# Peptides against a protein of PDB entry 4JHK: the designs that were tried, part 110

Target 1, 212 residues: chain A of PDB entry 4JHK
Amino acid sequence: EDYKIQSFDLETQKLLKTALKDPGSVDLEKVSSVIVDQSLKDQVFSREAGRICYTIVQAEAKQTNGSVFRRNLLNRLQQEFKAREETRKRSTQEWVCLVSFICNIFDYLKVNNMPMVALVHPVYDCLFRLAQSDALKNEEEVDCLVLQLHRIGDQLEKMNVQLMDELFNLLRDGFLLQEDLSSMGRLLLLEILEFRAGGWKLSDTAQKYYYS

## One batch from the design tools (peptide; made by RFdiffusion4, then SolubleMPNN)

Design b2_p18_3_s4 (from b2_p18_3, 10 letters changed)
Fold by OpenDDE base, seed 1:
Structure b2_p18_3_s4 (fold): chain B 212 residues (1-212), chain A 18 residues (1-18)
Amino acid sequence: as target 1 above (212 residues)
Amino acid sequence: SDEKLKELDEELLKELLE
């Protein structure tokens, strides 16, 4: 399997490759830290990071029946989540990277094809924050919100439909009532409202309308 | 195995939810 790790230096690439094949031979705390750090800088990498993390978790479990990597990963994730408001204040880019990372970890770190229950509320908390008026006026945050809902919205709804209803009430109100949305932001909100209404699916016609 | 990972997740859930 090929992993997109070209953004790391050669030493770190070697570390990651070794972790994927022989996790017992490397410092898995360091590996988790490296992955989290890069994910907080590069939103594109966060998707790949989820896949990498899943592979390392499986490899460690198979090799040593251990969970050192996952424990360190989730502990770091929790720390970043707790500091999310400060992160948002400091950098919108880092904030959306954090949200993307949390959502991608939720998507990939599954057990028996089920998401981790412990991540459900943290994910919703992030999405609710993106759905606030001060965030909806920022296109970068709207992009992040809509992207995550496209990726994991159906899974999240299965975990807690009440929270999803509340979230989409905010999105509906934002679309209808908020005056300082960008044109693209408004379009994306409408699209995601229709996306959920259609059972988390979008018709070919609608797809062309919103993304052409 | 998936079953073993499930057991590990239960332990982690306890720690993360505290």
Scores: peptide ipSAE 0.025, ipTM 0.648, DockQ to the pose 0.493; fails the geometry check
Fold by OpenDDE base, seed 3:
Structure b2_p18_3_s4 (fold): chain B 212 residues (1-212), chain A 18 residues (1-18)
Amino acid sequence: as target 1 above (212 residues)
Amino acid sequence: SDEKLKELDEELLKELLE
């Protein structure tokens, strides 16, 4: 299976490829750090990062019944999550990359075919932060919020419908009441409200209207 | 392996929510 790791230098690509096939032969702490660092810089890679992480976790489990990679990955994730407000202040781009990364780890890094319960509240915390007035005025943050809800909203709702209701109350209020939304931001909020109302589905006609 | 991962999941939950 091919993984989109072209953004890394050749040495790092070799490291990642080795980790995917023979995790016991590499420094898994270094591998986890490299993946997290790149995920904080490249939002497109965040999606791939989830898939890569899952593969390494499974490979290590099969090879040695170990969990060194997952431990290091989640420890780093914890550190970044705790510092999320400082990250947001420093760089909106890094902040939305962090959210994307956490959401994609939630989406891909399942245990026994179930999402990690430990990530449910952290994911919601990130989405709630994006739903605050100071974030909704930033189109980049709205883009991130709506993208994640499209990807994992149905899964998150299954984990906690009450939090999802509260989140969408904020989004509805933002759409209706907040005056400094961008035109695209307002459109995206309307779309995601409609998306959930339709059972996390959107008609082909609506899809073309909002995204074409 | 799943048990180890579940244990880590529970520990992470406690730390992330504090």
Scores: peptide ipSAE 0.025, ipTM 0.681, DockQ to the pose 0.833
Fold by OpenDDE base, seed 2:
Structure b2_p18_3_s4 (fold): chain B 212 residues (1-212), chain A 18 residues (1-18)
Amino acid sequence: as target 1 above (212 residues)
Amino acid sequence: SDEKLKELDEELLKELLE
């Protein structure tokens, strides 16, 4: 299985590859830190990061019945989550990367195809933050919000439908009432509203319309 | 391995809530 880690230097690539195959032979705290750091810089990598993390978690569990990597990963994630407002203030890009990373970890770190319960509220908190008026006016944040809902919305709803209802109330209000939305932002909100209404599915025709 | 991971998740949940 190939992983998209070419953005790292060769030494780090080797570290990651070793972690994937023989996690007990590397500093898993360092590995987790490297993955988190890169995920905070590259939103595209965050999805791959989720897959990588899952593989390392599985490998360590099988090798030593340990959870050092996952523990370090989640601890770092918690730290970043707690500082999310400062991150958002500093850089919208880093903020949306953080959200993307958290959502992708939620998506990939599953046990028996079930997400970690501990991540449900943090994920929702991030999405709710993106659904606030001051965030909805920023197309970059709307893009992130809609993307995550496309990826994990159905899973999140299964975990807590009440929170999802509340979230979409905010999105509907934003779509209808907020004046300073970009044209694309408004379009994306409409699309995601329809997406959920359609059971987290959208026809190819509709999808092409919104993303063409 | 999934069973073991489930046990670990419970432990991690406790840690995250502290």
Scores: peptide ipSAE 0.025, ipTM 0.666, DockQ to the pose 0.524
Fold by OpenDDE base, seed 4:
Structure b2_p18_3_s4 (fold): chain B 212 residues (1-212), chain A 18 residues (1-18)
Amino acid sequence: as target 1 above (212 residues)
Amino acid sequence: SDEKLKELDEELLKELLE
């Protein structure tokens, strides 16, 4: 399987490729740091990072029954999560990259094809933060929120329907009551409300309407 | 194995919550 790692220098590419095939032969702490650092500045890579992380976790488990990579990865993720408010204040772009990364790890880093329970609340916390009034007025944050819900909303709901109901109550209120939403932001909120109401599906006609 | 990873998750969770 091919992974999109061309954005890294050749030395780092070699490191990642080796980690994917023979994780016991590399510094897995360094590998995790490289992946997290890149994911925090490149939202596109964060999606690929999920697949890479899953493969490394599986490879290490098979090779040594170890969990060094996963432990380092999740520890770093927790550190970034705890500092999320400061990150948001510093850079909206870095903040949405962080949210994207956490959501993509949730999506790909599964055990027995099940999401990590420990990531459920952190993911919801991020989405709830994006659903606050001060975030909904920023189109970049709305884009991130809606994108993540499209990707993992159905999975998150299966883990905790009560939190999902509360989240969408905020989104509904934002759509109906908040005055400083952009036109696109309001459109995106409406779309995601309809998306969930339709069982996390959107008709072809509706898809063209909202995303053409 | 997947079962081994599941067991490790419980231990890791404890570490993350500390």
Scores: peptide ipSAE 0.024, ipTM 0.653, DockQ to the pose 0.518

Design b2_p18_4_s1 (from b2_p18_4, 9 letters changed)
Fold by OpenDDE base, seed 1:
Order: sequence, then C-alpha cells, then structure tokens
Structure b2_p18_4_s1 (fold): chain B 212 residues (1-212), chain A 18 residues (1-18)
Amino acid sequence: as target 1 above (212 residues)
Amino acid sequence: SADEKLEALDRELAEALA
C-alpha cells in the first residue's frame, strides 16, 4: 500500500511510517503538524492525507485506546481553519489545499462509520467561501469547489440538506448572474448543478462532455 | 542505509495492517 509520502525527506518518512505502525513510539503532535504542513503545500498529498490520518487514528486506538493524534490533528486543523482568510490571501494554492485536506479528513476520518459531526460546519464554511463571487471568478477555486462536491457532496447533504440547498442556490446564482466567470468555471458550475440534480451521479456521456 | 530501513519498516507495516 502506497501512502504517498515520497515528498517527505527520509527521516520524516520514517517518522510517518512509525506512526502508522506504532503510534505510541513517536511524538504524535509532531506527526500531526507535519501532515498538516505538507497538506497545505502538496495537493496530491492533501488528497491522501485523510487516509493516512485515519490509519494512524485506528492504530492508536488499537494500541492504547488513545486519541492523542486525532486530538492534535483536529486542533491544528481548527487553527488553520480559523486563519483560512489569511491563508487565502497569501496563497490560493495553500487555500485550496487546506479545503481539500479538510474535506478528505471528513471523508476518511469516520467515527463508527459515520462522518464526524464536528467537521460538517467547517466543511460547509469552506465550500460557502468558495461559492462567493470573489472566489467563483478564480478557476482554481472553482476547480476545488467542484472537486470536493464530487467527492463528498452526497455525504454532506445527508448531514445537512438545508445547508446544501443554500450552497447550491449560490452556485446557481453564480452560474446565471455572475459576469466575470471563466468559460471553464461556468461549465464546471453547470456540471455540478446537474450532478446533484442527478442524485450525485453523472452519465458517461455527461462526464465526457464536461471533462474532455 | 536509510532506504533499507524504510523498506523494512514498510514490510513491518504491511504485516501489521494485514
């Protein structure tokens, strides 16, 4: 199994692998910090970080019935979430990586096979931020928004359909009314509107139309 | 070497998760 940690130096790779196997033998606060830091820099890693985190959480639970890693991870995530506007201002790339990471944590870090309720609002807040007019004009942010909705939209809707309706009202308005959308951005918004309308599914034909 | 140690750890991890 590949955990996509090749971007780290060898020492850090060893640290992460040790955390995956024997979390009690490493500084789990440091591990969580390293994962979050890299997730903000590397979009590929941010997609995989959720799975890594879940594995560490499970390993610690089995080893000591502890939750030190999860606590530290979520604390750091909360710090980054609170500073999300500053992050967005500094770097769009880091901002979309942050959103991707939060969404992947939501997707993978299950409790009793259910999403963490505590992550619902933070995820929606990020998506709502991406749905604002100043973000919709940026194709990179639209890409992120649509990607996350494809990945976890159905799960999020199950957690709170009212928020999802409100979010998609913004997306519809953006599609119909906002003049400074790129052609690709407009296309992506249309696609995601149809995706949800189709029960979070697209036909193969539709997939080719929007993403070819 | 560091690479060898990582490879060994990968194997151990695979066994632990099996």
Scores: peptide ipSAE 0.016, ipTM 0.441, DockQ to the pose 0.022
Fold by OpenDDE base, seed 4:
Structure b2_p18_4_s1 (fold): chain B 212 residues (1-212), chain A 18 residues (1-18)
Amino acid sequence: as target 1 above (212 residues)
Amino acid sequence: SADEKLEALDRELAEALA
């Protein structure tokens, strides 16, 4: 399997590969830290980190019946979430990577094939933050918002439709009323509005229109 | 089971984030 870990140095790649195959032989606390740190730096990795994390969780459970990795992962996630405003202030790039990471964890770390309930509100909080006027004017944040809604919007709505309605009310207002949106930002908001309206699906024609 | 342990962590996280 390709876990897209090319962004790491060779030593860290070996560490991650070992964690995936033989988690009992490595420091899983360190592994979790490495994954979170890299997820905050690399958008491509952050959106794929969930799959890696899920695999490690399953491997550890099967091999040692342990939960060291996921415990450390979730603890770190909580810390980063609490500091999200400071992260945004420091670096928009790190902020959108954090959101992507949280959403990806939500997507992949499922219990009984269901998303972790504890992550629902944190995910919404992140998306609501991206839906504020000061964030909507930044294309990087709009890209992140729309991307996450494409990936997990349907799942998230099932967890709390009321919050999703409120979120999309903000997006609609932003699309219609906010003057300092970029042309691309406005286009992306329109697309995601239509995406949800269509049952979280787009026709091929619509896809070509927005992404051609 | 692994799922049961994860559920426990989910509850703990929920409490921490409340």
Scores: peptide ipSAE 0.030, ipTM 0.691, DockQ to the pose 0.797
Fold by OpenDDE base, seed 2:
Structure b2_p18_4_s1 (fold): chain B 212 residues (1-212), chain A 18 residues (1-18)
Amino acid sequence: as target 1 above (212 residues)
Amino acid sequence: SADEKLEALDRELAEALA
């Protein structure tokens, strides 16, 4: 299986590859740190990171019956989540990368093919933050919000429909009432509103309309 | 099993993030 780790130097790539195949032979705390650090810098990697993390978790469990990697991973995520407002103030890019990473961990790090319950509220908290007026005016944050909802919205709704309703109330209000949305931001909000209304699916016509 | 341990961690995380 191929993993997109080309953004790392060769030594780190080797480390990650070894973690995937023989997790017991590497410092899994270091591995988790490297993955989180890179995910905070590269939103594209964050999706792949979720898959990588899941694979390492499974590999470690099978090889050593251990959980060092996921423990360190989730501890780091918790730390970053707690500091999310500071991160947002420092760098919008890092903030949206953080959200993306948390959402992708939610998407990939499943238990018995079910999302981790512990991540539900943190994910919603991030999405709610992106749905605030001060965030909706930033196209980068809107892009992130809409992207995550496209990826995991249906799963999140299954976990808590009330929170999803509340979130989309904010998005609707933003779409209708927010004056300083970009044209693209407004378009994306409309699209995601329709996306959910359509059962988290887009018709071919809608796809062409919004993403031509 | 991996799933059992992950579930345990999930519970711990839930408590920490609550």
Scores: peptide ipSAE 0.036, ipTM 0.703, DockQ to the pose 0.808; fails the geometry check
Fold by OpenDDE base, seed 3:
Structure b2_p18_4_s1 (fold): chain B 212 residues (1-212), chain A 18 residues (1-18)
Amino acid sequence: as target 1 above (212 residues)
Amino acid sequence: SADEKLEALDRELAEALA
């Protein structure tokens, strides 16, 4: 399977490809740093980053019974998560990339084909932050929120339905009561409300209406 | 806390890959 790593220079691409096939032959600390750094700059890559990380974790465990990559990845994630408010203040773009990365790690780093329990609350914390009034007025943050819910909402709900209910109460209130939403933001909130109400599915007709 | 959650994640992942 091919990995989308075209955004990296050729040397880094080679490093990543080698890590995927022969993790014991590369500096896995450096690999983890490169992946996290790029994920904080490119939200599209964040999706691929989850898949790449999962593959490297498995490869290292199988090859050397090591966990260098995993340890460095999670440590870096912890650092970025703790500093999320500062990141948001500095750059909305980096903030939504961080959220996207965390959500994609949740999606791909599974145990026995199930999401990591320890990531449930951190993911919800990020989504709840995006659901606050000061974030809902920013279309970029709304885009991120809705995108993640489309990707992992059904999985998150299975892990904690109470938190999902609380989150969607905020989204409903935002849709109904907040006056400074963009037109697109309001549309996206309505769509995601209907998406969940429909069992995390959207009819073809509705999809065309919202995303045409 | 965030630290505790991610530490737990690390342990879970290690166990899954062992």
Scores: peptide ipSAE 0.026, ipTM 0.564, DockQ to the pose 0.083

Design b2_p18_4_s2 (from b2_p18_4, 8 letters changed)
Fold by OpenDDE base, seed 5:
Structure b2_p18_4_s2 (fold): chain B 212 residues (1-212), chain A 18 residues (1-18)
Amino acid sequence: as target 1 above (212 residues)
Amino acid sequence: SADDKLEALDRELQEALE
């Protein structure tokens, strides 16, 4: 498979390519650091990063039966998660990149084809933060919230339906009661409410209505 | 196995986040 790593310099591209094929021959801590750093700057890359990470994890497991890369990756992710409020204060863009990255890691780094239980609460914590009134007034944060729920909402609900109910109560209240939502933000909240109500599915017609 | 190690890591991380 081809991976979208053109945004990196040539040396880093070589490093990543080697990690994908022969993880035992590179510094996997450095590889994880590079991936996390770029994911915190580029939300589009964060999706690709999840796929790259999964491939490296599988390659290392097969080659050496090791988990060095995954350990370093998750440790770094935990550090960034703990500092999430400071990140949000510094830059909304970096904050939504962080949330996107955490959600994508949740989506791709599965154990025995199941989501990592350790990531469930951190993901929900991020989504709950995006569902607060001070965040809902920012369209960039609403975009991030709705995007993640579209991607992994069904999986998250299976892990904890009670938290999902609580989250959507906040979204409903935001839609109905909050006065300083943007028009697009309000529309996106309505869409995601309907999306879940429909079993995490949206018809092509509805998709066109909300995203055309 | 590698899968067993990953499951163990998941458990350890879960405990650290609780």
Scores: peptide ipSAE 0.032, ipTM 0.674, DockQ to the pose 0.866
Fold by OpenDDE base, seed 1:
Structure b2_p18_4_s2 (fold): chain B 212 residues (1-212), chain A 18 residues (1-18)
Amino acid sequence: as target 1 above (212 residues)
Amino acid sequence: SADDKLEALDRELQEALE
């Protein structure tokens, strides 16, 4: 399979490939750190990181019945989550990459074919932060917010519909009341409001209207 | 408030990931 690791140097690529096939032979803490670091820098990789992580988790479980990688990954995730405001101040790009990464982990790193309950509140927290007025005025943050809701919104709602209602109340208020939204930002908010209202689906007509 | 919610979520995350 193609795990989209071309952005890494050759040595790191080898490390990741080995982790995917023989996780017991590598330092899984180092592997987790490398994945998180790259996810914070590369938006494309951040989107795909969940799949890689899930594969490593499964490989380790099958090989040694261990969970060293997952533990290290979640520990690093916790650290980055706690520092999210500092990350946002330093770099909007790194911040949206972090959100994308967390959402991607939520999407792919399932236990017993179910989302990890422990990640529900962290994901909502990130989305609520993106829904604040100071974030909604930034197109990059709005793009991230809308993208994640398209990807995992239906799953998140199943986990906690009350939080989703609260989140969308903020988005509606932003759309209607906030004056310093960009035209594109306002359009994206409207689209995602309609997306949820339609059961997390868009008609072909709506799809063409917003994205053509 | 939003800040209160963030603090609560941080605590929950810490507890869940421990």
Scores: peptide ipSAE 0.023, ipTM 0.537, DockQ to the pose 0.092
Fold by OpenDDE base, seed 4:
Structure b2_p18_4_s2 (fold): chain B 212 residues (1-212), chain A 18 residues (1-18)
Amino acid sequence: as target 1 above (212 residues)
Amino acid sequence: SADDKLEALDRELQEALE
């Protein structure tokens, strides 16, 4: 299987490749740290990171019945999550990368083919933060919010429909009442409102209307 | 309040991931 890790230097690439095949032969704490660090810099990588993480978790479980990698990964994620407001204040880019990473871990790192229950509230918390007025005025944050809802909204709703209803109430209010939304931000909010209303689906025509 | 909810979520995460 091909993993997109070309953004790393050659030494790190080797480390990651080894972790994917023989996790017992590498420092899995270091591996987890490298993946998290890169995910906090590159939002696009976050999706691939989720897949990589899942593979390493499965490989370690199979090889040693261990969970060192997952434990280190989640511990680091917890640390970053707890510091999310500081991160947001420091760098919007890092903040949206953090949200993207958490959401992608939720999406890919499943247990018994189910999302980790422990991540449900943290994910919602991030999305609720993005749905606040001070975040909705920033197009980068709106982009992130809408992207994550497109990716995992249906799964999140299955875990807690009440929170999803509350979240979308905020989005509706933002769309209707907030004055300092960008044109694109407003368009994206409308699209995601319709996306959920349509059962987390959009027609090709609608997709083109909102994103082309 | 929003702050209270956030704190509760942080605690929940801490308990779940430790």
Scores: peptide ipSAE 0.029, ipTM 0.595, DockQ to the pose 0.114; fails the geometry check
Fold by OpenDDE base, seed 2:
Formats: sequence, C-alpha cells, structure tokens
Structure b2_p18_4_s2 (fold): chain B 212 residues (1-212), chain A 18 residues (1-18)
Amino acid sequence: as target 1 above (212 residues)
Amino acid sequence: SADDKLEALDRELQEALE
C-alpha cells in the first residue's frame, strides 16, 4: 500500500516508511511529531496523515503491543487543540490545517471500527468555531468547514445528532442572516445545508450545480 | 470539557487494541 509522503525530505520519508512497516525500529515520538508538524502546514496531507497514523498504530500494536506512537500523537494533538484559538489568531491556514487533521484522525483512527467517542466533542468544538460569524466571513474557514462536513458529517451525526442540529442551525443562520459572507462562502453553506438534508449525499443535479 | 476529551483517547485506544 502506497502512502503520499512526497512532501517530506528523503530521510523523513524513510523514517515514515520504516514506521509503517517496523515501528519498533524507529523513534515513534519523532514520527508522531513529524506527522503533526506537517499536518499543520499542509491540509492536503492531513487526510493522508490520518490513514498513516492508523496504520502505524495498528502496526505497533501488532508488533509489540505498544502504544508509544499513539500516546505521543494524541498528546501532541491535545496540545494543539488546547491552543487552537491562539493558532487561529496567528494563522488561519494553520488553524484550518489543525481542524482538518483532527477531523481526519476522527475519520481514520477508529476504535473497533467505530469513531473514537473521545474525539466527538473536540471535533464538534472545531466545527462550531468555524461556524461562528467571525469565521464564516473567511472563505478559507468556510472551505474547511464544508470539506470536513462532507467527509465526516454523517459519522459525526451518528455520534451526536443534537450537536449536529445545533451546528447546522448556526450554518443556516449564517447563510440567511450574515451579510459579510463571500459569494462562494454563501454558496458553500447552501450546498452543505442541502447535503445534509439529502442524507449526506448530493443529487447529480446538485453536484453539477455546486461543483461544476 | 472538550479540552479534556483527548486526554482519554490513549486509554480508549489501548483498551480497544488489547
């Protein structure tokens, strides 16, 4: 199985590849740090990072029944999550990367083939933050919000429908009432509202309309 | 709080992987 890690230098690529195959032979703390650091810089990588993380977790568990990588990963994630407001103020790009990474960890790093319950509220907190008025006016944040909801909205709703309802109330209000949305932002909000209303799926007509 | 939820992840995962 191939992993998209070309954004790293060759040495780091080797490190990651080794971690995937023989996690006991590398510094898994360093591996986790590298993955998190890159995920905070590259939102595209964040999705791949989720898959990579899951693979390493499973590999280490099978090889040594260890959890060094997972522990370090989650500790780092906790740190970044707690500092999310500071991150947002410093860099919108880093903020949306953080959200993307957390959401992708939720998507890939499952427990018994189910989403981790402990991640539900953190994910919602991130999405709720993106749904605030000061965030909705930023197209980059709207892009992130909509993207994550497309990816994990259905799963997240199954975990807590009440929070999802509350979230989408904010999105509806933003769409209808907020005046400083970009045209694209408004379009994306409309699309995601319809997406959920359609059972987290888009009709062919809607797909063409929103993404042509 | 949501800020504390991630602290429980390692335990949750450990139990699942055992």
Scores: peptide ipSAE 0.023, ipTM 0.600, DockQ to the pose 0.078

Design b2_p18_4_s3 (from b2_p18_4, 7 letters changed)
Fold by OpenDDE base, seed 5:
Structure b2_p18_4_s3 (fold): chain B 212 residues (1-212), chain A 18 residues (1-18)
Amino acid sequence: as target 1 above (212 residues)
Amino acid sequence: SADKKLEELDEELLKSLE
């Protein structure tokens, strides 16, 4: 498999490649650290990071039945989640990267092909925060919210439909009642409302209408 | 199994996130 790690320096690229093939021969704490750090800076990489993390977890489990990488990764994730409000105040960009990373870990880091139950509430907490009035007025946060719901909304709903209903009540209210939404933000909220109503699917024509 | 062990580990490590 090919992994998108060109944004790293050559030494780090070698480290990551080795971790993917022979995790027992590298410092897995360092590997987890560089992945998380880059994911907090680059939202595009955070998607790839989920796939990379899953591969390393599987490789380590098969090689040594170990879980060093996963432990370090989840510990770092916990730390970042706890500091999420501070992160949001400091940088909207870092905040949406954090949300994206958490959601991508939820999406890729499955056990027995099932989502980690422990991540369900943290993911919803992030999405609910993005659905508050002070966040909905920021297009970057709306973009993040809608993107995550497109990626993992169907999975999240299967885990807890009541929370999803509550979340979408907030989104509906934002769409209908909030006055300081951007034009694009309002359009994205409408789109995601229709997306869920359609069973988490959009036709090609609808996709073109909203994102062309 | 290794997968079951990882599942238990995940629940313990992420307990404070609930």
Scores: peptide ipSAE 0.029, ipTM 0.608, DockQ to the pose 0.716
Fold by OpenDDE base, seed 4:
Structure b2_p18_4_s3 (fold): chain B 212 residues (1-212), chain A 18 residues (1-18)
Amino acid sequence: as target 1 above (212 residues)
Amino acid sequence: SADKKLEELDEELLKSLE
């Protein structure tokens, strides 16, 4: 299986490839740090990072019955999450990358094909933060919010429908009542409202309408 | 709280997930 790691230098690419195949032969703390660092600066990579992380976790478990990588990964994630408000103040781009990364870890780092329960509330917390008025006025944050809900909304709802209802109440209010939304932001909110209402699915026609 | 939930990602939790 191929992994999209072209954004890294050749040495780091080699490190990651080795971690994927022979995790016991590399410094897994370093590997986790590299992945997190890149995910915090490249939102596109964050999705690939989820797959990479899952593969490394599985490989380490099989090879040594260890969990060094996952532990380091989640510890770093916890640190970044705790500092999320400061990150948001410093850089919207880094903030949305952080949210994207957390959501992708939730999506890919499954245990027995189930989401990690411990990540549910942190993910919701991030999404609720993006749903606040001060965030909805920023198109970059709206993009992130809508993207994550498209990716993991159905899973999150299964974990806690009450929180999802509350979240979408905020989104509906934002769509209807907030005056400083961008045109695209408003469009995206409408789309995601319809997306959930349709059972987390969009018709091809609707998809073309909103994204073409 | 969300912070508390993440703090639960300690060694015990990780072991339980293995």
Scores: peptide ipSAE 0.018, ipTM 0.604, DockQ to the pose 0.082
Fold by OpenDDE base, seed 2:
Structure b2_p18_4_s3 (fold): chain B 212 residues (1-212), chain A 18 residues (1-18)
Amino acid sequence: as target 1 above (212 residues)
Amino acid sequence: SADKKLEELDEELLKSLE
């Protein structure tokens, strides 16, 4: 297995590699902190972070029947989530990274091959925040919103279709009524509306139109 | 089971996020 951790220094890379193989031999609290910190800085890494986290969780469970890593990870996630509005005010990038990270944890950190129920509302809360008018005018936030819905929208809908309907009502209204959307933002909203309408799939024609 | 233990932990830690 190869994990994309080249963004870390060599010492941290070694730490992460050891955590993946022999989690009992490292400080798993530190490992969780490192992963979260980097995920808040790099949205690309946040995707990989989900996979890494799942692997460490599984490795620790198998090796020691422990849950130290997951506990620390989720505690940190909770802290960041609670502070999400402050984060958004301080840095749009960090906010988008936070949302991406939470969504990727939802995507990868499964229990009994199912999404964590406890993450459903937090994920929706983040997406609803991105769907507000003040966020939709920011293309970076729209990009994040649409990206996450592409990645986990189908799973989220299975968990709570009512919330998904409400979310997409906001997106539809934004697309139709909001005046200060960028051209790309408007295009992305239209695409995601069609994406869901098509059962969370894109036709070949739509793929060409939106992503060529 | 290990999975059950994980589920219990998840509920305790993240219930405040709902």
Scores: peptide ipSAE 0.028, ipTM 0.610, DockQ to the pose 0.711
Fold by OpenDDE base, seed 1:
Structure b2_p18_4_s3 (fold): chain B 212 residues (1-212), chain A 18 residues (1-18)
Amino acid sequence: as target 1 above (212 residues)
Amino acid sequence: SADKKLEELDEELLKSLE
């Protein structure tokens, strides 16, 4: 299986490759730290990070029946989540990377083929923060919000439809009432409103309108 | 709270590994 880890130095690449194949032979705390650090810098990598994390978790469980990697990963995730407001104030880029990472962990790290219940509220908290007026005026935050809803919105709704309704009420109000949205931001909000209304999929007509 | 939920992140899975 191919993993996109070219952004790391050679030593770290070797570490990650070994963790994927023989997790018992490496420092899994260090591995988790490296993955989280990179995910907080590169939003694109965060998607790959989720897949990598899932693979390492499965490999360690199979090899040693251990959970050292997942434990360290989730501990770090908890720390970053708790500091999310400070992160947002410091760097919008780091903030959206954090949200992306949390959402991708939710997407990939499933237990018995089900999302982790404990991640539901944290994910919604992040999305609700992105749906506030001070965030909706920032196109980078809107991009992140819409991207995550495209990826995991259907799963999140199944976990808590009431929270999803509340979230989309905010998005609707933002679309209709907020004056300082960018044109792209407004377009993205409209698209995601239609996306959910269509059962978390785009019709052929909508696809053509927004992306062609 | 969301913070409290994160404290319970791996509890079910950890139990399954015991």
Scores: peptide ipSAE 0.019, ipTM 0.599, DockQ to the pose 0.077

